# Peptides against a protein of PDB entry 4QMF, part 173

Target 1, 175 residues: chain A of PDB entry 4QMF
Amino acid sequence: ESSFMTLFPKYRESYLKTIWNDVTRALDKHNIACVLDLVEGSMTVKTTRKTYDPAIILKARDLIKLLARSVPFPQAVKILQDDMACDVIKIGNFVTNKERFVKRRQRLVGPNGNTLKALELLTKCYILVQGNTVSAMGPFKGLKEVRRVVEDCMKNIHPIYHIKELMIKRELAKR

## One batch from the design tools (peptide; made by RFdiffusion4, then SolubleMPNN)

Design b2_p30_6_s1 (from b2_p30_6, 11 letters changed)
Fold by OpenDDE base, seed 3:
Structure b2_p30_6_s1 (fold): chain B 175 residues (1-175), chain A 30 residues (1-30)
Amino acid sequence: as target 1 above (175 residues)
Amino acid sequence: SEEKKEEELLEKAIKELEEELKKEEEEKKK
């Protein structure tokens, strides 16, 4: 039997408590057991004797990982679908200066969230910028593009340059 | 269509971002 555990920050506890019954129900369909430990501040998923698909435990692992990084349940639960993948991109280690970090992270969102929205549409991904991580969900190809843009942004390459490139590629693909 | 609306939204967003980037570059030269 396989088991995976992830820790979550204290500020996430209240929300996780409210949606945990929904998590349990979603995983029960696949005979995956789950535990919310409020003392330790952890979520655990594990296979049971009735688990038929061995690959579903990896998706369950990803589910709790996404939930720990502030992804809402209605979005995070989509990871259980066969065609859905995810990535949690760590951005906190690219810049030591806090002000510079905040500035570059804000560029990912952009004015009125337009940069983020454009990136989501072009990559067909869901993207959440939170704290020291960027969480993304979508097709594998799209996730690869998101990671490139996010990491380059933290390396002081403005996302607009990548967005322009993706727009051109999209137009060419329609022809 | 939904596709047309999405395209218009993207074009508008890009235009706004280009203008902001140009402004930032001009400020760096001063």
Scores: peptide ipSAE 0.206, ipTM 0.767, DockQ to the pose 0.692
Fold by OpenDDE base, seed 1:
Structure b2_p30_6_s1 (fold): chain B 175 residues (1-175), chain A 30 residues (1-30)
Amino acid sequence: as target 1 above (175 residues)
Amino acid sequence: SEEKKEEELLEKAIKELEEELKKEEEEKKK
């Protein structure tokens, strides 16, 4: 049997406790076992003898990874769908200066979250900026675009330049 | 119709981002 574990930060404990029954029920449909360890601060998923599709364990792995990074359950559980992929982008190591880090991270969100909304629409992805990571869910092509924009933003390339590029590409695709 | 609505939302977002970028550039010049 295959097993995967992920650690979660302390501030997620309360939320994870409240939704864990829903996690269990969702994974039970695929005969995947799961454990929430509040002492260690970890989530574990494991195949069972009743697991029919061995590939579903990778989806379960991604589910707990997303939950650990503050993605809400109703969104995170969509990872179990065949056509859904995800990415967790580490952004905390691009800039050593805290103020500069916060400023560049804020550019990903933008005023009233409009930058983030534009990126979500153009890439057909769900995107969550939290702490030192950006979590994204969607098609592979869209995820690749999200990672490029996020990393370049942390390298001091404003997201607007990529948004304009994506808009041009979108218009060309309509022809 | 839905596509047009998305386009309008994107255009508004871009305008706001351009204004924000302009403000940041002006602040750097000070």
Scores: peptide ipSAE 0.200, ipTM 0.768, DockQ to the pose 0.786
Fold by OpenDDE base, seed 4:
Structure b2_p30_6_s1 (fold): chain B 175 residues (1-175), chain A 30 residues (1-30)
Amino acid sequence: as target 1 above (175 residues)
Amino acid sequence: SEEKKEEELLEKAIKELEEELKKEEEEKKK
């Protein structure tokens, strides 16, 4: 039997407690067991003797990882679908200066969230910028693009350059 | 400032993108 555990920050506890029954129900459909430990601040998923698809445990792992990073359950649970992939991009280590970090992270979101929305549309991904991570869900190709944009942004390459590139590529694909 | 220039470019690009995407959505509804 396989198991995976993920820690979650304290501020996420209340929400996770609220939705945990839904998590349990979603995983029960796949005969994956799960445990929410409020003392340790952890989520655990485990295969059981009744688990039919051994690969589903990896998706369950991803589910709790996404939940730990503030992805809402209705979105995070989509990871259990076969055609859905995810990526959790750590952004906290690119810059030591807090102000610079905040500034670059804000560029990913942009005015009124338009930059993020543009990226989501161009990559066909869901993207959540939260704390020291960016969580993304979508097709593999889109996720690769998201990671590139996010990491480059933290390296002081403004997302506009990638947006322009993606727009050009999109236009060329229509021809 | 350089930042202001980048934001202006971004806004223009996003606006154009939004217009295109709106058209695509409208076409899908037909």
Scores: peptide ipSAE 0.104, ipTM 0.646, DockQ to the pose 0.033
Fold by OpenDDE base, seed 2:
Structure b2_p30_6_s1 (fold): chain B 175 residues (1-175), chain A 30 residues (1-30)
Amino acid sequence: as target 1 above (175 residues)
Amino acid sequence: SEEKKEEELLEKAIKELEEELKKEEEEKKK
């Protein structure tokens, strides 16, 4: 039997309680057991004797990881699909100065969320900027692009340069 | 088409981002 556990911040507790029955139902379809521990502040997923696909436990692990990072359930549950991958990018360790960190993180979102929306469209990914992490879901190629843009942004490379590059590549691919 | 609409949205977003970047660069010069 395989099991994975993730901790979640206190501010997620109320939401996780409200959707946990939906999590349970989604995982039951794959014979994966799950536990929400409100005392410890953790989520656990486990294989059972009835688990057919051993690889699904890794997707279940990713599900609880995404939920812990504020991804809403209707989006996070898509990770259980075979063609869906995810990445949780830690951004909190690139910059020690708090103001600089906030400024660079805000650049990922941009005015009216346009930077983030452009990145989502160009990479075909879902992207959520929250706290010290960026969560992304989509194809592996798109996820690789997202990670590059996110990390470079935290290294003081403005996302607009990557967006322009991605647009050029997109236009070339249409020819 | 949906593709054309998406392209128009992207172009609009890029223009807005370029303007924002230009403003940031101008602020650095002050």
Scores: peptide ipSAE 0.200, ipTM 0.769, DockQ to the pose 0.687; fails the geometry check

Design b2_p30_6_s2 (from b2_p30_6, 12 letters changed)
Fold by OpenDDE base, seed 2:
Structure b2_p30_6_s2 (fold): chain B 175 residues (1-175), chain A 30 residues (1-30)
Amino acid sequence: as target 1 above (175 residues)
Amino acid sequence: SKEEEEEKLLEEAIKELEEELKKEEEEKKK
């Protein structure tokens, strides 16, 4: 039997309680057991004797990881689909100065969320900027692009340069 | 088409982002 556990911040507790029955039902379809521990502040997923696909436990691991990072359940549960991948990008360790960190993180979102929306469209990914992480869901190619843009942004490369590059590539692919 | 509308939205977003970048560069010069 395989099991994975992730901790979640206190501010997620109320939401996780409200959706946990839905999590349980989604995982039951794959014969994966799950536990929400409100005392420890953790989520656990486990294979059972009835688990048919051993690889699904890794997707279940990713599910609870995404939920811990504020991804809403209707989006996070899509990770259980075969064609869906995810990435949780840690951004908190690139910059020591708090103001600089906040400024660079805000650049990922941009005015009216336009930077984030553009990145989502160009990479065909879902992207959520929250706290010290960026969560992304989509195709592997798109996820690779998202990680590059996010990390470079935290290294003081403005996302607009990558967006322009991605647009050029998109236009070339249409020819 | 949906693709054309998406492209239009992207172009508009880029214009706004370019303006924002220009403002940041001007602030650095001050």
Scores: peptide ipSAE 0.238, ipTM 0.794, DockQ to the pose 0.736; fails the geometry check
Fold by OpenDDE base, seed 1:
Structure b2_p30_6_s2 (fold): chain B 175 residues (1-175), chain A 30 residues (1-30)
Amino acid sequence: as target 1 above (175 residues)
Amino acid sequence: SKEEEEEKLLEEAIKELEEELKKEEEEKKK
């Protein structure tokens, strides 16, 4: 049997406790076992003898990874769908200066979250900026675009330039 | 109409982002 574990930060403990029964129920449909360890601060998923599709364990792995990075359960659970992929982009190591890091991270969100909303629409992805990571869910092509925009933003390329490019590409695709 | 609504939202977002970028550039000149 296959097993995967992920650690979660302390601030997620309370939320994970509240939704864990829902996680268990969702994974039970696929005969995937799961464990929430509050002492270690970890989530584990594991195949069982009743698991029919062995590939579903990779989806379960991604589920707990997303939950650990503050993605809410109603969104994270969509990863179990066949057409849904995800990415967790580490952004904390691009800039050593804390103030510069915060500023560039804020550019990903933008005023009233409009930058983020625009990126979500253009890439057809869900995007969550939290701490030192950006979590995204959607089609592979969209995820690739999200990663490019996020990493370039941390390299001091403002997201607006990529958004304009994506808008042009969208218009061309309508022809 | 859904595409038109999305386009409108995108245009508004771009406008706000351009204003934000302009403000940042002006602050750098100080």
Scores: peptide ipSAE 0.239, ipTM 0.796, DockQ to the pose 0.789
Fold by OpenDDE base, seed 4:
Structure b2_p30_6_s2 (fold): chain B 175 residues (1-175), chain A 30 residues (1-30)
Amino acid sequence: as target 1 above (175 residues)
Amino acid sequence: SKEEEEEKLLEEAIKELEEELKKEEEEKKK
């Protein structure tokens, strides 16, 4: 049997407690067991003797990982679908200066969230910028693009350059 | 500033993209 555990920050506890029954129900459909430990601040998923698809445990792992990073359950649970992939991009280590970090992270979101929305549309991904991570869900190709944009942004390459590139590629694909 | 110029370009690009995507959404509803 396989198991995976993920820690979650304290501020996430209340929400996770609220939705945990839904998590349990979703995983029960796949005969995956799960445990929320409020003392340790952890989520655990485990295969059981009744688990039919051994690969589903990896998706369950991803589910709790996404939940730990503030992805809401209705979105995170989509990871259990076969055609859905995810990526959790750590952005906190690119810059030591807090102000610079915040500034670059804000560029990913942009005015009124338009930059983020544009990226989501161009990559066909869901993207959540939260704390020291960016969580993304979608097709592998899109996720690869998201990671590139996010990491480059933290390296002081403005997302506009990638947006322009993606727009050009999109236009070319229509021809 | 460089940042202001980038933001301006971004806004213009996003505006155009939004218009295009709106059209696509409308077409899907037909």
Scores: peptide ipSAE 0.126, ipTM 0.672, DockQ to the pose 0.033
Fold by OpenDDE base, seed 3:
Structure b2_p30_6_s2 (fold): chain B 175 residues (1-175), chain A 30 residues (1-30)
Amino acid sequence: as target 1 above (175 residues)
Amino acid sequence: SKEEEEEKLLEEAIKELEEELKKEEEEKKK
């Protein structure tokens, strides 16, 4: 039997408590057991004797990982679908200066969230910028593009350059 | 259509971002 555990920050506790019954119900459909430990501040998923699909435990692992990084349950639970993948991109180690970090992270969102929205549409991904990570959900190809744009942004390459490139590629694909 | 609306949204977003980028570049030259 396989088991995976992830820690979550204290500020996430209240929300996780409110949605945990929904998490349990979603995983029960696949005979995956789950535990919310409020003392340790952890979530655990594990296979049971009735678990039929061995691959579903990996998706359950991803589910709790996404939830720990502030992804809302209605979005995070989509990871259990066969065609859905995810990525948690660590961005906190690219820049040591806090002000520079904040500035570059803000560029991912852009004015009125337009940069983020454009990137989501072009990659067909859901993207959440939170703290020291960017969480993304979508097709593998789209996730690869998101990671490239995010990491380059933290390396001081403005996202607009990638967005323009993706726009051109999208137009060419329609022809 | 949905696709038409998305295209308009993207075009407007890019226009705004290009203007901001141009402004930042001009400020760096000063």
Scores: peptide ipSAE 0.239, ipTM 0.791, DockQ to the pose 0.709

Design b2_p30_6_s3 (from b2_p30_6, 12 letters changed)
Fold by OpenDDE base, seed 5:
Structure b2_p30_6_s3 (fold): chain B 175 residues (1-175), chain A 30 residues (1-30)
Amino acid sequence: as target 1 above (175 residues)
Amino acid sequence: SKEEEDKKLLEEAIEELEKELKEEEEEEKK
């Protein structure tokens, strides 16, 4: 049997308690067991003897990983679909200066969230910027593009350059 | 169409981002 555990921050506890019955029901359909430990501050998913598809445990692992990083349940649960992939991009180690980090992270969102919306449209991904991570869900090709833009942004390459590039590529693909 | 609407949204986003980038570059020069 396979098991995966993910820690979550204290500020996430109240929300996770609220949706945990929904998590349990979603995973029960696949015969995956799950546990919310409020003392340790952890979520665990585990295969059972009734688990038919061994690959579903990896999707369950991704589900709790996404939930720990503030992705809401109605979006995170889509990871259990066959055509959905995800990526959690660590951005906290690119810059040592806190002010510079905050500035570059804010560039990913942009004014009124328009930068993020543009990236989501161009990559066909869901994207959430939270703390020291960026969570993304969508097609594999789109996820690769998101990771490139996010990492380059933390390396002081403004997202505008990638957005223009992606727009050109999209237009060329229609011809 | 959906495609035309998305194109307009993207063009507006680029315009706003170019303005923001210019402002940031000017602040860094000081």
Scores: peptide ipSAE 0.244, ipTM 0.799, DockQ to the pose 0.803
Fold by OpenDDE base, seed 3:
Structure b2_p30_6_s3 (fold): chain B 175 residues (1-175), chain A 30 residues (1-30)
Amino acid sequence: as target 1 above (175 residues)
Amino acid sequence: SKEEEDKKLLEEAIEELEKELKEEEEEEKK
């Protein structure tokens, strides 16, 4: 049997409690067991004797990882689909100065969320900026682009440069 | 079309972001 566990922050507890029955139901379809431990602040997924697809446990692992990073359940559960991939990008270690970190992280979102929306459209990904991580879901090609933009942003390369580049590439691909 | 609308939205967003970035760069030079 295979099992995976992830910790979640205290502020996420209330939400996770409200959606845990939905998590259980979604995983039951694949004969994956799950446990929410409120004392430890953890989520666990594990295979059972009835699990017939060995690969689904990895998707279950990704599901709880996404949920721990504030991705809402209706979006996170899509990871169980065969054509959906995800990435959790750690951004907290690029900058030591807190103020600088916050400023660079905010650039990923931009005014009125326009930067984030542009990135989502161009990469065909869902993107959530929360705390010290950026969570993304979508095609592998798009995820690779998201990671590049996010990491470069934390290295003080403004996302606008990548957005312009991606727009040009998209227009060229249509012709 | 949806594609045309998305393109327009992106272009407008880029223009605004470029303006803000330029202003920030000028402030850093002072």
Scores: peptide ipSAE 0.247, ipTM 0.802, DockQ to the pose 0.685
Fold by OpenDDE base, seed 2:
Structure b2_p30_6_s3 (fold): chain B 175 residues (1-175), chain A 30 residues (1-30)
Amino acid sequence: as target 1 above (175 residues)
Amino acid sequence: SKEEEDKKLLEEAIEELEKELKEEEEEEKK
């Protein structure tokens, strides 16, 4: 039997408790077992003897990973769909200076969240900036674009340049 | 259409972001 575990921050505990029955129900449909350990601060998913599709355990792994990074359950649970992929982009190691890190991370969101909304629309992805990670969900092509923009932003390339590029590509694809 | 509306929203967002970028660049020159 396959098993995966992820740790979650203490500030997520209350929320995870409130939605865990929904997590259990969603995974039960695929005969995947799950455990919320509040003492350790961990989530675990496991295959069972009744698990039909062995690949679903990897999606279950991704589900708990997304939940640990503050993705809401109604969005995170979509990872169990066959056509949905995700990426958790670590951004905390690109910059050592705290102020510089915060500034560059804020550029991903932009004024009134406009940068993030533009990126979501252009890549057809859901994107959440939280702490030292950016979580994204969507098609593989879109996820690749998101990762490029996010990492370049942490390397001091403003997202606006990529947004303009994506807009141009979008217009060309319509022709 | 929805696509045209999305394009308009994106263009407006880009214009706003370009303005902010210019302001940031001017601040760095000071």
Scores: peptide ipSAE 0.250, ipTM 0.804, DockQ to the pose 0.689
Fold by OpenDDE base, seed 4:
Structure b2_p30_6_s3 (fold): chain B 175 residues (1-175), chain A 30 residues (1-30)
Amino acid sequence: as target 1 above (175 residues)
Amino acid sequence: SKEEEDKKLLEEAIEELEKELKEEEEEEKK
């Protein structure tokens, strides 16, 4: 039997409690067991004797990982779909200066969230910037693009350059 | 079409971002 566990921050506890029945129901469809431990602050997913697809446990692992990083359940649960992939990009270690970190992280979102919206459109991904991570969900190709933009942003390359590049590529692909 | 609308939205977003980038650069030079 395979098992995966992830820790979640205290501020996420209340939300996770409210949606845990829905998590359980979603995973039950795949015969994956799950446990929410409020004392430890952890989520666990496990295969059972009735688990048909052994690969689904990896998607369940990704589900709890996404939930721990503040992705809402209605979005996170889509990871259980065959055509959906995800990535959790750690951004907290690129810059030691807190102010610089916050500034660069804010550039990913942009004014009124327009930068993030543009990236989501161009990559066909869902993107959530939260804390020290960026969570993304979508096609594998799009996820690679998101990771590149996010990491480069933390390295002081403004997302606008990538957005322009992606737009050009999009136009060329239509020809 | 949706594609045309998306293109327009993206172009507008780029214009706004370019403006903000320019403003940030000007502020950093002061």
Scores: peptide ipSAE 0.249, ipTM 0.804, DockQ to the pose 0.592

Design b2_p30_6_s4 (from b2_p30_6, 14 letters changed)
Fold by OpenDDE base, seed 2:
Structure b2_p30_6_s4 (fold): chain B 175 residues (1-175), chain A 30 residues (1-30)
Amino acid sequence: as target 1 above (175 residues)
Amino acid sequence: SEEKKNEELLKEAIKQLEEELEEEEEEEKK
């Protein structure tokens, strides 16, 4: 039997407790067992003897990973769909200076969230900026674009340049 | 259409982001 575990920050505990029954129900449909350990601060998913598709455990792993990074359950649970992929992009190691890190991370969101909204529309992804990670959900092509924009932003390339590029590509694809 | 609405929203967002970038560049020159 396959098993995966992820740790979650203390500030997520209350929320995870409130939605854990829904997590259990969603995974039960696939005969995947799950455990929330509040003492350790961990989530675990496991295959059972009744698990039909062994690949679903990897999606279950991704589900708990997304939940640990503050993705809301109604969005995170979509990872169990066959056509949905995700990426958790670590951004905390690109910049050592805290102020510079915060500034560059804020550029991903932009004024009134306009940068993030534009990226979501152009890549057809859901994107959440939280702490030292950016979580994204969507098609593989879109996820690849998101990762490029996010990492380049942490390397001091403003997202607007990529947004303009994506807009041009979109217009060309409509012709 | 929904697509045209999204396109207009994107254009407006880009305009606002360009203004922000220009402001940052001017601040760096000071």
Scores: peptide ipSAE 0.212, ipTM 0.774, DockQ to the pose 0.759
Fold by OpenDDE base, seed 1:
Structure b2_p30_6_s4 (fold): chain B 175 residues (1-175), chain A 30 residues (1-30)
Amino acid sequence: as target 1 above (175 residues)
Amino acid sequence: SEEKKNEELLKEAIKQLEEELEEEEEEEKK
């Protein structure tokens, strides 16, 4: 039997308590057991003897990882679908200066969230910028593009450059 | 139609981002 555990930050506790019954119900459909430990601040998923697909435990692992990084349950639970992948991109170690970090992180979102919306449309991904991580869900190709844009942004390459490039590629693909 | 709407949204978003980038670059030169 396989088991995976992830820690979550204290500020996420209240929300996780609220949606945990829904998490349990979603995983029960796949005969995956789960535990929320409020003392340790952890989530655990486990296979059972009734688990039919052994690979579903990896998706359950990804589910709790996404939830720990502030992805809402209605979005995070989509990871259990066969065609859905995810990535959690660490952005906190690219810049030591706090002000510069905040500025570059804000560029990922942009005015009125326009940068993020553009990236989501072009990559066919869901993207959430939170704290020191960016969480993304979607096709593998799209996730690769998201990671490139996010990391380059933290390296002081403005997302607009990549957005223009992705638009050109999209137009060429229509021919 | 949905694709066309998304294309227009993208064009408008890019325009706004370009304007913001230009303003930011001008401020950094001061």
Scores: peptide ipSAE 0.211, ipTM 0.774, DockQ to the pose 0.743
Fold by OpenDDE base, seed 5:
Structure b2_p30_6_s4 (fold): chain B 175 residues (1-175), chain A 30 residues (1-30)
Amino acid sequence: as target 1 above (175 residues)
Amino acid sequence: SEEKKNEELLKEAIKQLEEELEEEEEEEKK
């Protein structure tokens, strides 16, 4: 049997308690067991003797990983679909200066969230910027593009350059 | 159409990003 555990921050506890019955029901359909430990501050998923598809445990692992990084349940649960992939991009180690980190992270969102919305449209991904991570869900090709833009942004390459490039590529693909 | 709406959203996003980039470059120059 396979098991995976993810820690979550204290500020996430109240929300996770609220939706945990929904998590349990979603995973029960696949015969995956789950546990919310409020003392340790952890979520655990585990295969059972009735688990039919051994690969579903990896999707369950991704589900709790996404939930720990503030992705809401109605979006995170889509990871259990066969055509949905995800990526959690660590951004906290690119810059040592806190002010510079905050500035570059804010560039990913942009004015009125328009940078993030443009990137979501161009890559066909869901994207959430939270703390020291960026969570993304969507097609594999789109996720690769998101990771490139996010990491380059933390390396002081403004997202505008990549957005323009993606727009050109999209236009060329229509011709 | 949904496609036309998305194109307009992208154009507006690009405009705002260009303005933001210019402001940041001016601040870094000082």
Scores: peptide ipSAE 0.203, ipTM 0.771, DockQ to the pose 0.845
Fold by OpenDDE base, seed 3:
Structure b2_p30_6_s4 (fold): chain B 175 residues (1-175), chain A 30 residues (1-30)
Amino acid sequence: as target 1 above (175 residues)
Amino acid sequence: SEEKKNEELLKEAIKQLEEELEEEEEEEKK
C-alpha cells in the first residue's frame, strides 16, 4: 500500500472540513482512501486492496497538495483527469526582505489581476498565487512556461517581458 | 468574439503594465 500526507495551514481548516465529503466521493471512484486530521492539520491519501490503477495515487497526492495551497475543490479535483498536470512553485526562498518579496509577488497578479489573467490565457493554465507558493494546473508545456515566469519574477524580471514574448509567439503560430 | 475580447484585454493590460514599469524605473533613478 502507498500513502501520502500533506500539512495544511490553520486558516484552511474550515474550508477543508466543508468540502471533505466531496473529496472522499471523488477519490472513492478510484478506490483511494483519504483522511482529514484536524488535530495534526493534515490530509492523507492511500491505496486500498481495491485500487486498480497504481498511478491514481500520485494524482491523489497532487489533489491534497493543491487543496493545502488554497486551490478550490472544483478546480483541484480536475487533477484526477488524465490530461491534467499541476505544479506547486515555492517562491518564498528567492528574497529575504519581506517587503521586496511582497512587491515581487504582487507583480505576478498585477493591477486588477490582469497580469495573472494574461498568463493564464497564454499558457492555458489555471494559476493561483497564495502565500509562499504559486499553484498551477494545465498542460505540461504551459506549466513549464508558468514556472519560468514565476521564478524570473521573484528574481526581479517583470512578467510583462515574458507576456510580450508569449504573445508574439502565439501570433506567429497562428500564421 | 471571445478570442477578440481576449486579444483586446491582453493589449490593454500590456500597455498599462508598461506604463507602470516605466514609472517604477524613473523612481529608482532618483
Scores: peptide ipSAE 0.211, ipTM 0.770, DockQ to the pose 0.776

